# Designs tried in a protein design run: peptides against a protein of PDB entry 6DSZ. Part 271

Target 1, 361 residues: chain A of PDB entry 6DSZ
Amino acid sequence: NYVVTAQKPTAVNGCVTGHFTSAEDLNLLIAKNTRLEIYVVTAEGLRPVKEVGMYGKIAVMELFRPKGESKDLLFILTAKYNACILEYKQSGESIDIITRAHGNVQDRIGRPSETGIIGIIDPECRMIGLRLYDGLFKVIPLDRDNKELKAFNIRLEELHVIDVKFLYGCQAPTICFVYQDPQGRHVKTYEVSLREKEFNKGPWKQENVEAEASMVIAVPEPFGGAIIIGQESITYHNGDKYLAIAPPIIKQSTIVCHNRVDPNGSRYLLGDMEGRLFMLLLEKEEQMDGTVTLKDLRVELLGETSIAECLTYLDNGVVFVGSRLGDSQLVKLNVDSNEQGSYVVAMETFTNLGPIVDMCV

## One batch from the design tools (peptide; made by RFdiffusion4, then SolubleMPNN)

Design b2_p25_3_s2 (from b2_p25_3, 9 letters changed)
Fold by OpenDDE base, seed 5:
Structure b2_p25_3_s2 (fold): chain B 361 residues (1-361), chain A 25 residues (1-25)
Amino acid sequence: as target 1 above (361 residues)
Amino acid sequence: SKELEERRRRIEEGKRELEELAKKL
């Protein structure tokens, strides 16, 4: 009897940082297919706390903190449309992952979107939004007392959504999305009415963005609005202000992931398909009235890493590079460049053994 | 706790380092 010890998956398909184990702990959560790994970020590195098996491939993994919660909750959606909200609970040495809520959000009717599953959470924790199917936006209202995740669909007129996010600082939950039509790619916003279960007109739109616009980044206050990342350009819009840059350096490879470095959205990490790591900087201008406006956008090359599927800033200039195609890494951002002009140094590498082909014998 | 103090230290160090990096870029 060859006990083939089923090798644990090593390819990373998602990562998030937050305060899941406690209000004070900094956690790194890593999705590896059906496995969730929970770490505490320490001075000595990543301390493993718990591993959790999920009932399917993790497609969405997001931390959020509802009003009145002392620590973050975890939203998981699987590729089989199983949704759950998880809470970490420790009682002495006993560690439990509690399911606060669960549900299956699969529809019987709908074309699964070619761009895959998108899951987003309203920054004010009013709802979860899901783009699962073309022409539908699924809403899960966040209710603390409800153990059953109930969802409803709102029809999207825009059939080909590329990416979608909730905006910050909106009175009503507001989505911003890139979509494609026969005329090109565009950005639009909608307010989401929970009461009426419909879209209202959003605060702004931008028609005819770059043809390869692929990502939306919601920008926190005081700036608000969104960043749109393309192949050749990066644009900002908040309804009142528009800025665009076309740095030649980003044309070489497609940006595929991003992570916010600071809470105010002044800096972002960007990763491309060649493993290049960039910093996107939002330059501020203080107005005479004390308002802060966006002056400019700048992109700078930091260095090279493994090809990131996901990026997350930890602390002390350390970034986790989650890789699906290569080895995942902990990297340090340095103030001074090395002899090669790189600001990035690999601290730790996590071997990726590739996709375990479950040969069903 | 010592761990919380150390974490706060690392957070503040990282902020400063990133600010310095962003100024050099």
Scores: peptide ipSAE 0.400, ipTM 0.899, DockQ to the pose 0.926
Fold by OpenDDE base, seed 3:
Structure b2_p25_3_s2 (fold): chain B 361 residues (1-361), chain A 25 residues (1-25)
Amino acid sequence: as target 1 above (361 residues)
Amino acid sequence: SKELEERRRRIEEGKRELEELAKKL
């Protein structure tokens, strides 16, 4: 009996970096369809720790650290709406991935959104937010003792949400989202009341953003607010300050992914559909009162990589480029450009044997 | 541990390199 070893999926559809195995280890977690690969980032490269089979295609994968946890927990949502919170446990040589909580968050009523599943976690770990269906925002309260992920829906008046994030530095959990209506695309904020299970008015809104505004980046303190990425422009808003740039270089190809480099949100990596890698820089201005405000936004071309589905900064100027269409890469950001003006050097390439299309049997 | 020391070294190297890169950009 030749056990045809089913070819392992190689196309990357998600990646995250954090401290999942321990407080000290830096981990890279890679989603490849139904498989989760866990690595430790070492001086020698990526050390494989564990592979985990999931009960369906991974649609959302986010690390988060509740108050009092020594290491990150992993939230996963599958395309079949199975949600779980995973924890890494090691006892000597025994490695277990345990399910702390699970649940099915599928609704019987609702139109699945055309922009797919969005899952976000409040920076203070009060809740998980899910945009699964048009006109609904699903909330999963985070409770440490609850093994069953219970969810409730809040009605969204905005039917066509493009992207959504939780904001930082908010007293109540606050979402910021891009939505489309007959008048164009807009940005709005809502506070989420866990108690009343409703939206309250958020701190700000921005009507009539760029027509192709597609991504929201929540910016940590001290800046706060959000970055909105379009086809032609990048905008910042925090309720008090608005800034917009329209660098010609981003018009050439659509930005499709981003990752925060600095914990304070001073720098981000951006990847476009042509495999160009950019740095987005937030320039600070220190006010006389000691407050830090955003002075300017700048976008710089770093170089070219595989077409990123996801990006994650590791350490020592190393970036993982997760690709669905091409080979995934570890790349080094160099201080000095090469002869072609590129700051990017490929360190390692991971061959993509093609997307395993889940044939829906 | 040697691993922790190496991790700390890599973090500090990365910070320096990123600051130098950001100055050149």
Scores: peptide ipSAE 0.401, ipTM 0.901, DockQ to the pose 0.885
Fold by OpenDDE base, seed 4:
Structure b2_p25_3_s2 (fold): chain B 361 residues (1-361), chain A 25 residues (1-25)
Amino acid sequence: as target 1 above (361 residues)
Amino acid sequence: SKELEERRRRIEEGKRELEELAKKL
């Protein structure tokens, strides 16, 4: 009997920070193939709370807090299109991960998108959006009492969506996406009607963005709008204001991940394919009427880390660098640079043992 | 709880440090 002690997956394919175990606890959730690891962020580091096996590779992992919930719920979508909403429940020393809702969101007809599965949640928790197949946007309405995740498709005219997010501060759920057509890459917005199960015209569009525009960041209020990240440029648009920067430093390597640091979207972390960690800063201007507008965008190199698949700011200047290709890290952002000009110091490194070949025997 | 107080402290320290960092950048 070869007890193949199945090596635990070490490659990180997703991470998220929020309040999953309680309203007060800060959690780091890490997706490692079929495993979900749940930590509490403490002054001493990461305290493991629970490890959960999923019935498939985790493709989407997002925390969200519906109105009236005291803590965050976790949405997971697997690569086999199994969707669930999970809740952490503790009863004394007994820890349970409860499935609040589940469903299979696979379609019988559709071309799986080349850029993989995208899952997004409306900031107002009205719906989950899924880009699974070309020319389709799947919507899961978020209803409190529904144990079964029901989904419907809306047809997208844009067949090649690169990235999509829900915008903040919209009366109706509104998506912003980068798509490619024969003329290049473009940004478009749509309002999502739950009632009519269709797209309505969104507040804005931007045709002919950078040819390598790859990521959308939805910016919270007061700024609103979205940031579009390309190979050579970073652009902001909110319907009223457009701003673009082309910092030469980002041209050296493709930005592949991002994470919001501030709740108001004033700062983001960016990671590139060389393991460089940047801060994207949104400079505010306060108008005479008390409105806050974006004055400028700035990108600053913080230092180097493992090549990030995902980034998440924790607390106290600590960032988790989830790596698929290298070792994952906890890093500290320092106020002062070291002798090499780096603001980043590795605190802890988590050895990546490489790809677990799921030998399905 | 002591843990909640420590968490609040860490949040406030992180905010201050990031604000200082952002001013130096």
Scores: peptide ipSAE 0.424, ipTM 0.907, DockQ to the pose 0.912
Fold by OpenDDE base, seed 2:
Structure b2_p25_3_s2 (fold): chain B 361 residues (1-361), chain A 25 residues (1-25)
Amino acid sequence: as target 1 above (361 residues)
Amino acid sequence: SKELEERRRRIEEGKRELEELAKKL
């Protein structure tokens, strides 16, 4: 009897940074198939705190902080549509991951979207949005006292949603999404009415964006709005300001992930399919009235890493590169480039053993 | 706590380093 010690999954399929263990701790949470790894970010590196087995492959993993919570809660959605909200509790040496709420959000009717599951949280924690099926947007209202995650669907006229985010600074929860129709790809916004369980007209739209527009980044205040990333272009829109750049360097490989570096949304990390790491910079213009507008967008190559499935900025110029195809890394962003012109130095590498091929013989 | 102070230090160091990096890019 060869006890095939089931090798722990090593391929990373999601990562998030926040304050999950405490208000003071900086945590890195890593999704590896059905496993959630929780680390504390320290000056010495990543300190492991807990590993959690999930009842299915993690498809969505997002930290959020409802009003009145001292630390972040974790939303998880599995590939089997099991949703939960998790809280970290520690009592002495006892560490418990508590399920505050759970539910199954699977629909009996609907075509699963080919681009997979998208899960997003309203920045004001009013709702969770899910794109699971074509032509449907699922809403989970966030209520503190509700242990059962209940959801409802809103019909989307746009059947082929590419990516979707909640916008910042909106009176009502507002989504911004890239969709495809026979005329090309477009960006649209909708307000989400929890009361009426419908979409209202959003603040803006942009028809005929780049044909390969694939990602939406919601930009915090003071800029607001969204960044749309394509194969050839990066565009910004907030209803009042539109700006587009077409850096030749991004044409070489598709941008596949992003992460916000700072709370004000002035800088983002971008990772492409070749493992190139970029900085996206939002240049500020201060108006005479004290309003802040976007002056320009800039993209700069930082260096090369493993091919990122996900990126997350930690602290002190350290970035976690979560890789599905290669080794995950902790990398340091340096002020000065090395002899090769790279600003990126690998600090630690986490060996990826690849997919566990269950050789059921 | 010492840990909180160290985290704050690391955050502020990282911000400065990133600002300097962004000026060189």
Scores: peptide ipSAE 0.400, ipTM 0.901, DockQ to the pose 0.893

Design b2_p25_3_s3 (from b2_p25_3, 10 letters changed)
Fold by OpenDDE base, seed 3:
Structure b2_p25_3_s3 (fold): chain B 361 residues (1-361), chain A 25 residues (1-25)
Amino acid sequence: as target 1 above (361 residues)
Amino acid sequence: SKELEELKKRREEGKKEMDELAEKL
């Protein structure tokens, strides 16, 4: 009996950075279909810690830190709607990935959304939000003592949600989303009432955004608000301030992924369908009252990488480029450009052996 | 811990480098 060792998946479909193994470790977590790879980020590179098999293709992977946790927990949702919250535990040499909570969040009714599964976590860890089906927003309340992930649905009037995030600095959990209707694409906000299980009116809306607006970035305080990325424009809105840029360079290829560099949301990495890596810069203006406002937005080309499915800034100017179509990379951002004007240097390349055809069993 | 000190150092170095990069962009 030749145990055909099934080739491990190499195509990356998600990546996140945080403190999962300990409060002191910086981790890179990589989703490769049904596999989760856990690394510690060291000065010498990536140290593998654990590989975990999941109960299906990973569709959502998010780190979050509830109040009073010393390290991050991991939320995973599979394409089969199996949800879990994972914790890393180590006792000596014994490594265990424990399931704190689990549940199936599939509905018997609803049309699966064309833009796929979206999962988001409130920055204050009050809830998880899921856009799984058109016209529904699923909420999973985060309760420490609950081993069973219970969810409820709130009806969305907006049937065609493109992207959604939780905003920062909101008294109540507040979502910001891009949606499409017959009049075009729009941005709206809703407060989520856990008690009443309904939406309340959010702090702001922006009607008639760019027709190809595809991504929402929630911006941390002190700026707050959201960035909306389109094909031709990048816009910022926080309820009080609106700013839009239309840098010609982003028209050449669609931005498909992003990641925050700074905890305060002053810089982001953007990746496009051609493998170009950009930095989005939020320029600050300090007001006489000590308030910080957004002065301007700027987009700069850093260089070229593999076509990113996901990006994550690690530390020390190192970025992981997770690729589905090409080789994944560790890249260094340099202060000075090379002779070609690139600020990007490949440090390590991870060969992609192609998609594992999901044998539909 | 030594690991925490190394992590802090890499974060400080990286922040400085990214600030310098942002000034040159």
Scores: peptide ipSAE 0.561, ipTM 0.924, DockQ to the pose 0.875
Fold by OpenDDE base, seed 5:
Structure b2_p25_3_s3 (fold): chain B 361 residues (1-361), chain A 25 residues (1-25)
Amino acid sequence: as target 1 above (361 residues)
Amino acid sequence: SKELEELKKRREEGKKEMDELAEKL
């Protein structure tokens, strides 16, 4: 009996940064198929804390902090539609990952969406939203006392949702999504009524966006609204203001991931299919009344990395590049470019051994 | 805590560096 030591998965399919172990710790959480790796970010690099096996491939992994929680909780959804909310608990040297809530959110009826599972959390932690099936938006109300994750569906008229996010600064939970119909791609918003279990008309819409519009970024206050990323263009809309840029540099390769650098949404990292790393900058204009408005959008090439499946800004200009196709990296963003004009330096590389070919022998 | 002070320091340093980077871009 050759004990084939099952190689641990090395391909990264998700990463998030937050305060999971404590309020004071900065954590990097990495999803590698069925494995969750938890690190503490230190001045010396990544310190491993815990590895957790999940009951399926991790499809969604998001940190969130409900009101009155001292640290972030972790939402996980698996590809088999097992949902859980996890808490880190340490008692002396004993480290436990506690399941606060769990549930299976699979529907018996529905067409699984071709673009896969999307999971989003309302910034005010009122609900989790799930796009699992075409023409359905699943809502999980967030209740502290509920150990069982209960969900309900709201019907979407828009069958082909490309991406969806919750907006910031909304009185009611509000989604913004890109969808495709026979006329092209469009952006729409809906308010989500927990009480009535229905959509209300959202604050704005934008018809006929770029044909390859693929991602929504929800922008925090004071700007609010959303950024829509396409193949050729990046647009901003908040109901009152619209801006669009078409930087030629982004046309060369499809942007596939993003992460926010600043808590106020002034800067984002963008990664493309060639491993190029960009910064998206939101230029501010202060009005005479003290209101802050978006003046312009700018995209700048920082350098090249492994092809990112996910990006997460840690601290001190350090970025984790989670790669599925290549080696994952810790990279440093420098103020000054190198001789090649790159602002990116690889600090550490994590070898990707590729897909575990489960040779079922 | 010392850990919280170190975290704050790294965040402040990183913010400064990212602001300087954004000004040069």
Scores: peptide ipSAE 0.569, ipTM 0.928, DockQ to the pose 0.875
Fold by OpenDDE base, seed 1:
Formats: structure tokens, C-alpha cells, sequence
Structure b2_p25_3_s3 (fold): chain B 361 residues (1-361), chain A 25 residues (1-25)
């Protein structure tokens, strides 16, 4: 009688930081297969608050703050297309995770995309966008009073979307995406009309980007626009300005994840498949009219960590490195390099016991 | 609140450290 004590999942498949428990707390949320772990970030480290079991593998986990909310809400989509919006409530010692809204967003018709599920939230919280199936963009309008998450599809002419984000500072919700066609990879933008349930022409496009362009980063104001990360190049475009860099150091290993350090999008962390941690720096130039433009892009090696599936900057130079293949880590970014030239010091390591193979017993 | 002040302090300290790091890189 082997009581297989079902080991809790240790492999991290997503992480996000924000203000979920309160407006005053900084939280780290970690997705481990079907488990959501909620921590408060303290000066002493991570304080566990609650673990939540989900009805399936977490495929998307995003914090967002609708207008008039004091704290962030959590959007979760499972691999079985169960969507929910969660709220944290505390009443004395009682901690409840409340489902504000839920729905199943599965389509009966569609080819599941080979690059998996992408879920994105408009920065102004007007909608959630989902790339679940080739040639379809699913929209969930965000309505405060609706407990049922209703979605509709917009047809995408671009069948092979690699990555997609909502842009910042757009009058209408605007997506920016990398797609592949027989001619190569390209970047395009679309405005999303909730009223007409269609795409309108977006503000810009960039044809023939790098063949291995894999990630879109939406850049907040004042810069706006997007960063496109490839194997060999990093490019910025906002409709008016284009800038590209090809730092040789990124050619050594594919960048697989990113996270914004600064709220204004001046700095990002990048993680590659070798566990190298980089900082991407956006150098600003202030124009005579008071406009801020991007002057330059730089990529600098900070050090080495576990191979990140996800990265999140917490506070005080502390980064959570969520790893699926290795041990997850809390690391400190130091101002001064160590004797090995690394700016990264491991503060805590969380042993990964490997993927819980869901042994269907 | 005290917690909010501590959070702001850690963010401000972290920003200064990251700014200094970015200048050294």
C-alpha cells in the first residue's frame, strides 16, 4: 500500500507580482500546475498567505486593476479553457478567494495553436484577449457586473501568431503581434472594436522582422509602442520611432522570458535558456517640447540563475526566478559585481522535485 | 499605513539601487 502522498507541484509554470491581497501588500503569485501559491513580499522574504487549488493546469495568470478597484484582480485561464476572475478577501483571520466571474471559453471549432494559449489584458482593463486557436482572437469584454465571462471571436487573417500583447496609451484597445507567413515573420497592430466586434487597422506595422522574433513586450507611456525580441536582435517600434540592436551576447542562447522592472518601462529583465539573466535598458531622450523619446537600447548581462520559465521583479532589487526545469530562486540584484563579475546573488532556492506527472490513478 | 510606508520605502530604495546599477552597467 504505497500511500503516494501526492507531492505538491514544485515546477513553476507562471508567476506574477502585484497587489492582490491589498493595495498595501506586494504579492508574489506562483502557478505550479493546478496550484496557485500566494505570498506577501516582506523585508524578511516571502510570507505564505494561501494556496489555492484550481480546476486544471493554469495556462494564463494575470493581475489587473479595473477602474475603481483598490487592489488587483486575478485572471486565470486553465488549459481546459476555464476562465475566472478572482478577488482576495480577508475578514479577520478568514481568507477567501472569491470568484467574481467565470466562464468556459472553449470553442467547438478551431485548431488549437501550436504555440499554446496566450492570454493578455488591455492596460485600461477594457477587455481580455485570448489567442487559443489559429485564425481567431477571442475577446472577453470586462464588465464589472457580469459574473459570466462571455467571449466572442474576431477572425485573424494571420493564422500563425507567435506572440501578442495589448499596447499602452491607445484610444481603442490595440493589439501588437508577431506572426509568421510564407514570407517570414512580421509585426502588425490591430485596433479591437468591442462595438463592431471586428479589427480595425492599427497604428503601425513592421514587415520582415527577424526570422526568430518570438516575444512582444508592450512598453508603457511615455515611450509607448513595443519591443520585439528575436534570437539575434531586439527592436523597438512605436509608429514614429524604430530602433534595433543586435547584441552578440543574446545569440548564445534564446531569450525565453521577460519582466518589467520599472513602471515606466525603462528597464526589463530577460532570461534565456541557459539561465542567464540580462537587463534591457531603454535610454530616454527628453526633447525640447518635453516629449520623451527612446534614445537607445542596451542589453547587459547581470549573471546566472536557474533557467527561468518566468521572471518577476518584486522590490528592492529582488527578483523571483520561476523555474520549470530547475530550482526556483529568489535573487538579489546588487549594484556591485562579485569577484566573478556577477550582479546576481541567490537569496533563497526552492527545490524542484520535477514535474508531477499527473499519474491518473 | 505603516505597511504602505514600508512598501514605498523598499520601492524607492530598490529604484535607487537599480538606477545606480544601470549607471554602472
Amino acid sequence: as target 1 above (361 residues)
Amino acid sequence: SKELEELKKRREEGKKEMDELAEKL
Scores: peptide ipSAE 0.576, ipTM 0.930, DockQ to the pose 0.837
Fold by OpenDDE base, seed 2:
Structure b2_p25_3_s3 (fold): chain B 361 residues (1-361), chain A 25 residues (1-25)
Amino acid sequence: as target 1 above (361 residues)
Amino acid sequence: SKELEELKKRREEGKKEMDELAEKL
């Protein structure tokens, strides 16, 4: 009897950081197929707290803090459209992951989007948005007392959404998305009416962005707006200001992931398909009226890592590089470059044994 | 709490280091 010890998945397909275990803990949450790993970030590194088996492959994993919650809740959507909101509870040594709400958000009719599942949460925690199917935007209202996640669809005229985010600082929940039509790629915004269950016209749009525009980053206040990342260009738009850069260095490999370093959105990490790690910097201009505007965008190469599927800045210049194709890493960002000109030093490496080929024997 | 103070300290230290890094880049 060969007990094939089912090797635990090692390939990382998502990571998030926040305050899940407590308001005082900084957590790293790692999705490895059906497995969720929960760590506390310490001065000594990652302390494992809990592992959770999910009933399916994790497709979306997002932390959010509704008004009146002391700590973050975790939204998970599986590849089979099972949605849940999880809460961490500890009583002495007993650790429980409580399902606050759950639901299946699968539609009977719809073309699954070729670019996969996108899940986003409104910064004010009014709703969850899901791009599951072409021409549909699914909304899950976030109500405190509802154990059943109910969703509704809004028809989206734009059939080929590439990426979507909720914007910050909007009176109504507002999405910003890159979409493709026969004329190229474009950016559009919509306000989401929970009451009327429809889209209203958003504050701005940008037609004819870069043909390979692939990611939207929602920028917090005071800047607001969004960053659009392409193959050749990085653009910023907030309705009033537009800026674009085309740094030659990003043209060499496609940027595939990003993470915010600063709470105010002044710096981001970018990872490309070659494992290059960049910093995107938002240069501030203070106006005479005290308003802060974006002066410029800059991209700088920090160094090389494993090919990131996901990035998360932790604290103290430490970054978790979640890799699907290679070994995941904890890396330190240094103020001074090494002899090779790299600002990145690997602290820990987590061996990726590759995809578990489910050999159903 | 002591844990929250430590977390704040690490965040402040990290912010300072990232600010210094950003100035050198």
Scores: peptide ipSAE 0.568, ipTM 0.928, DockQ to the pose 0.844

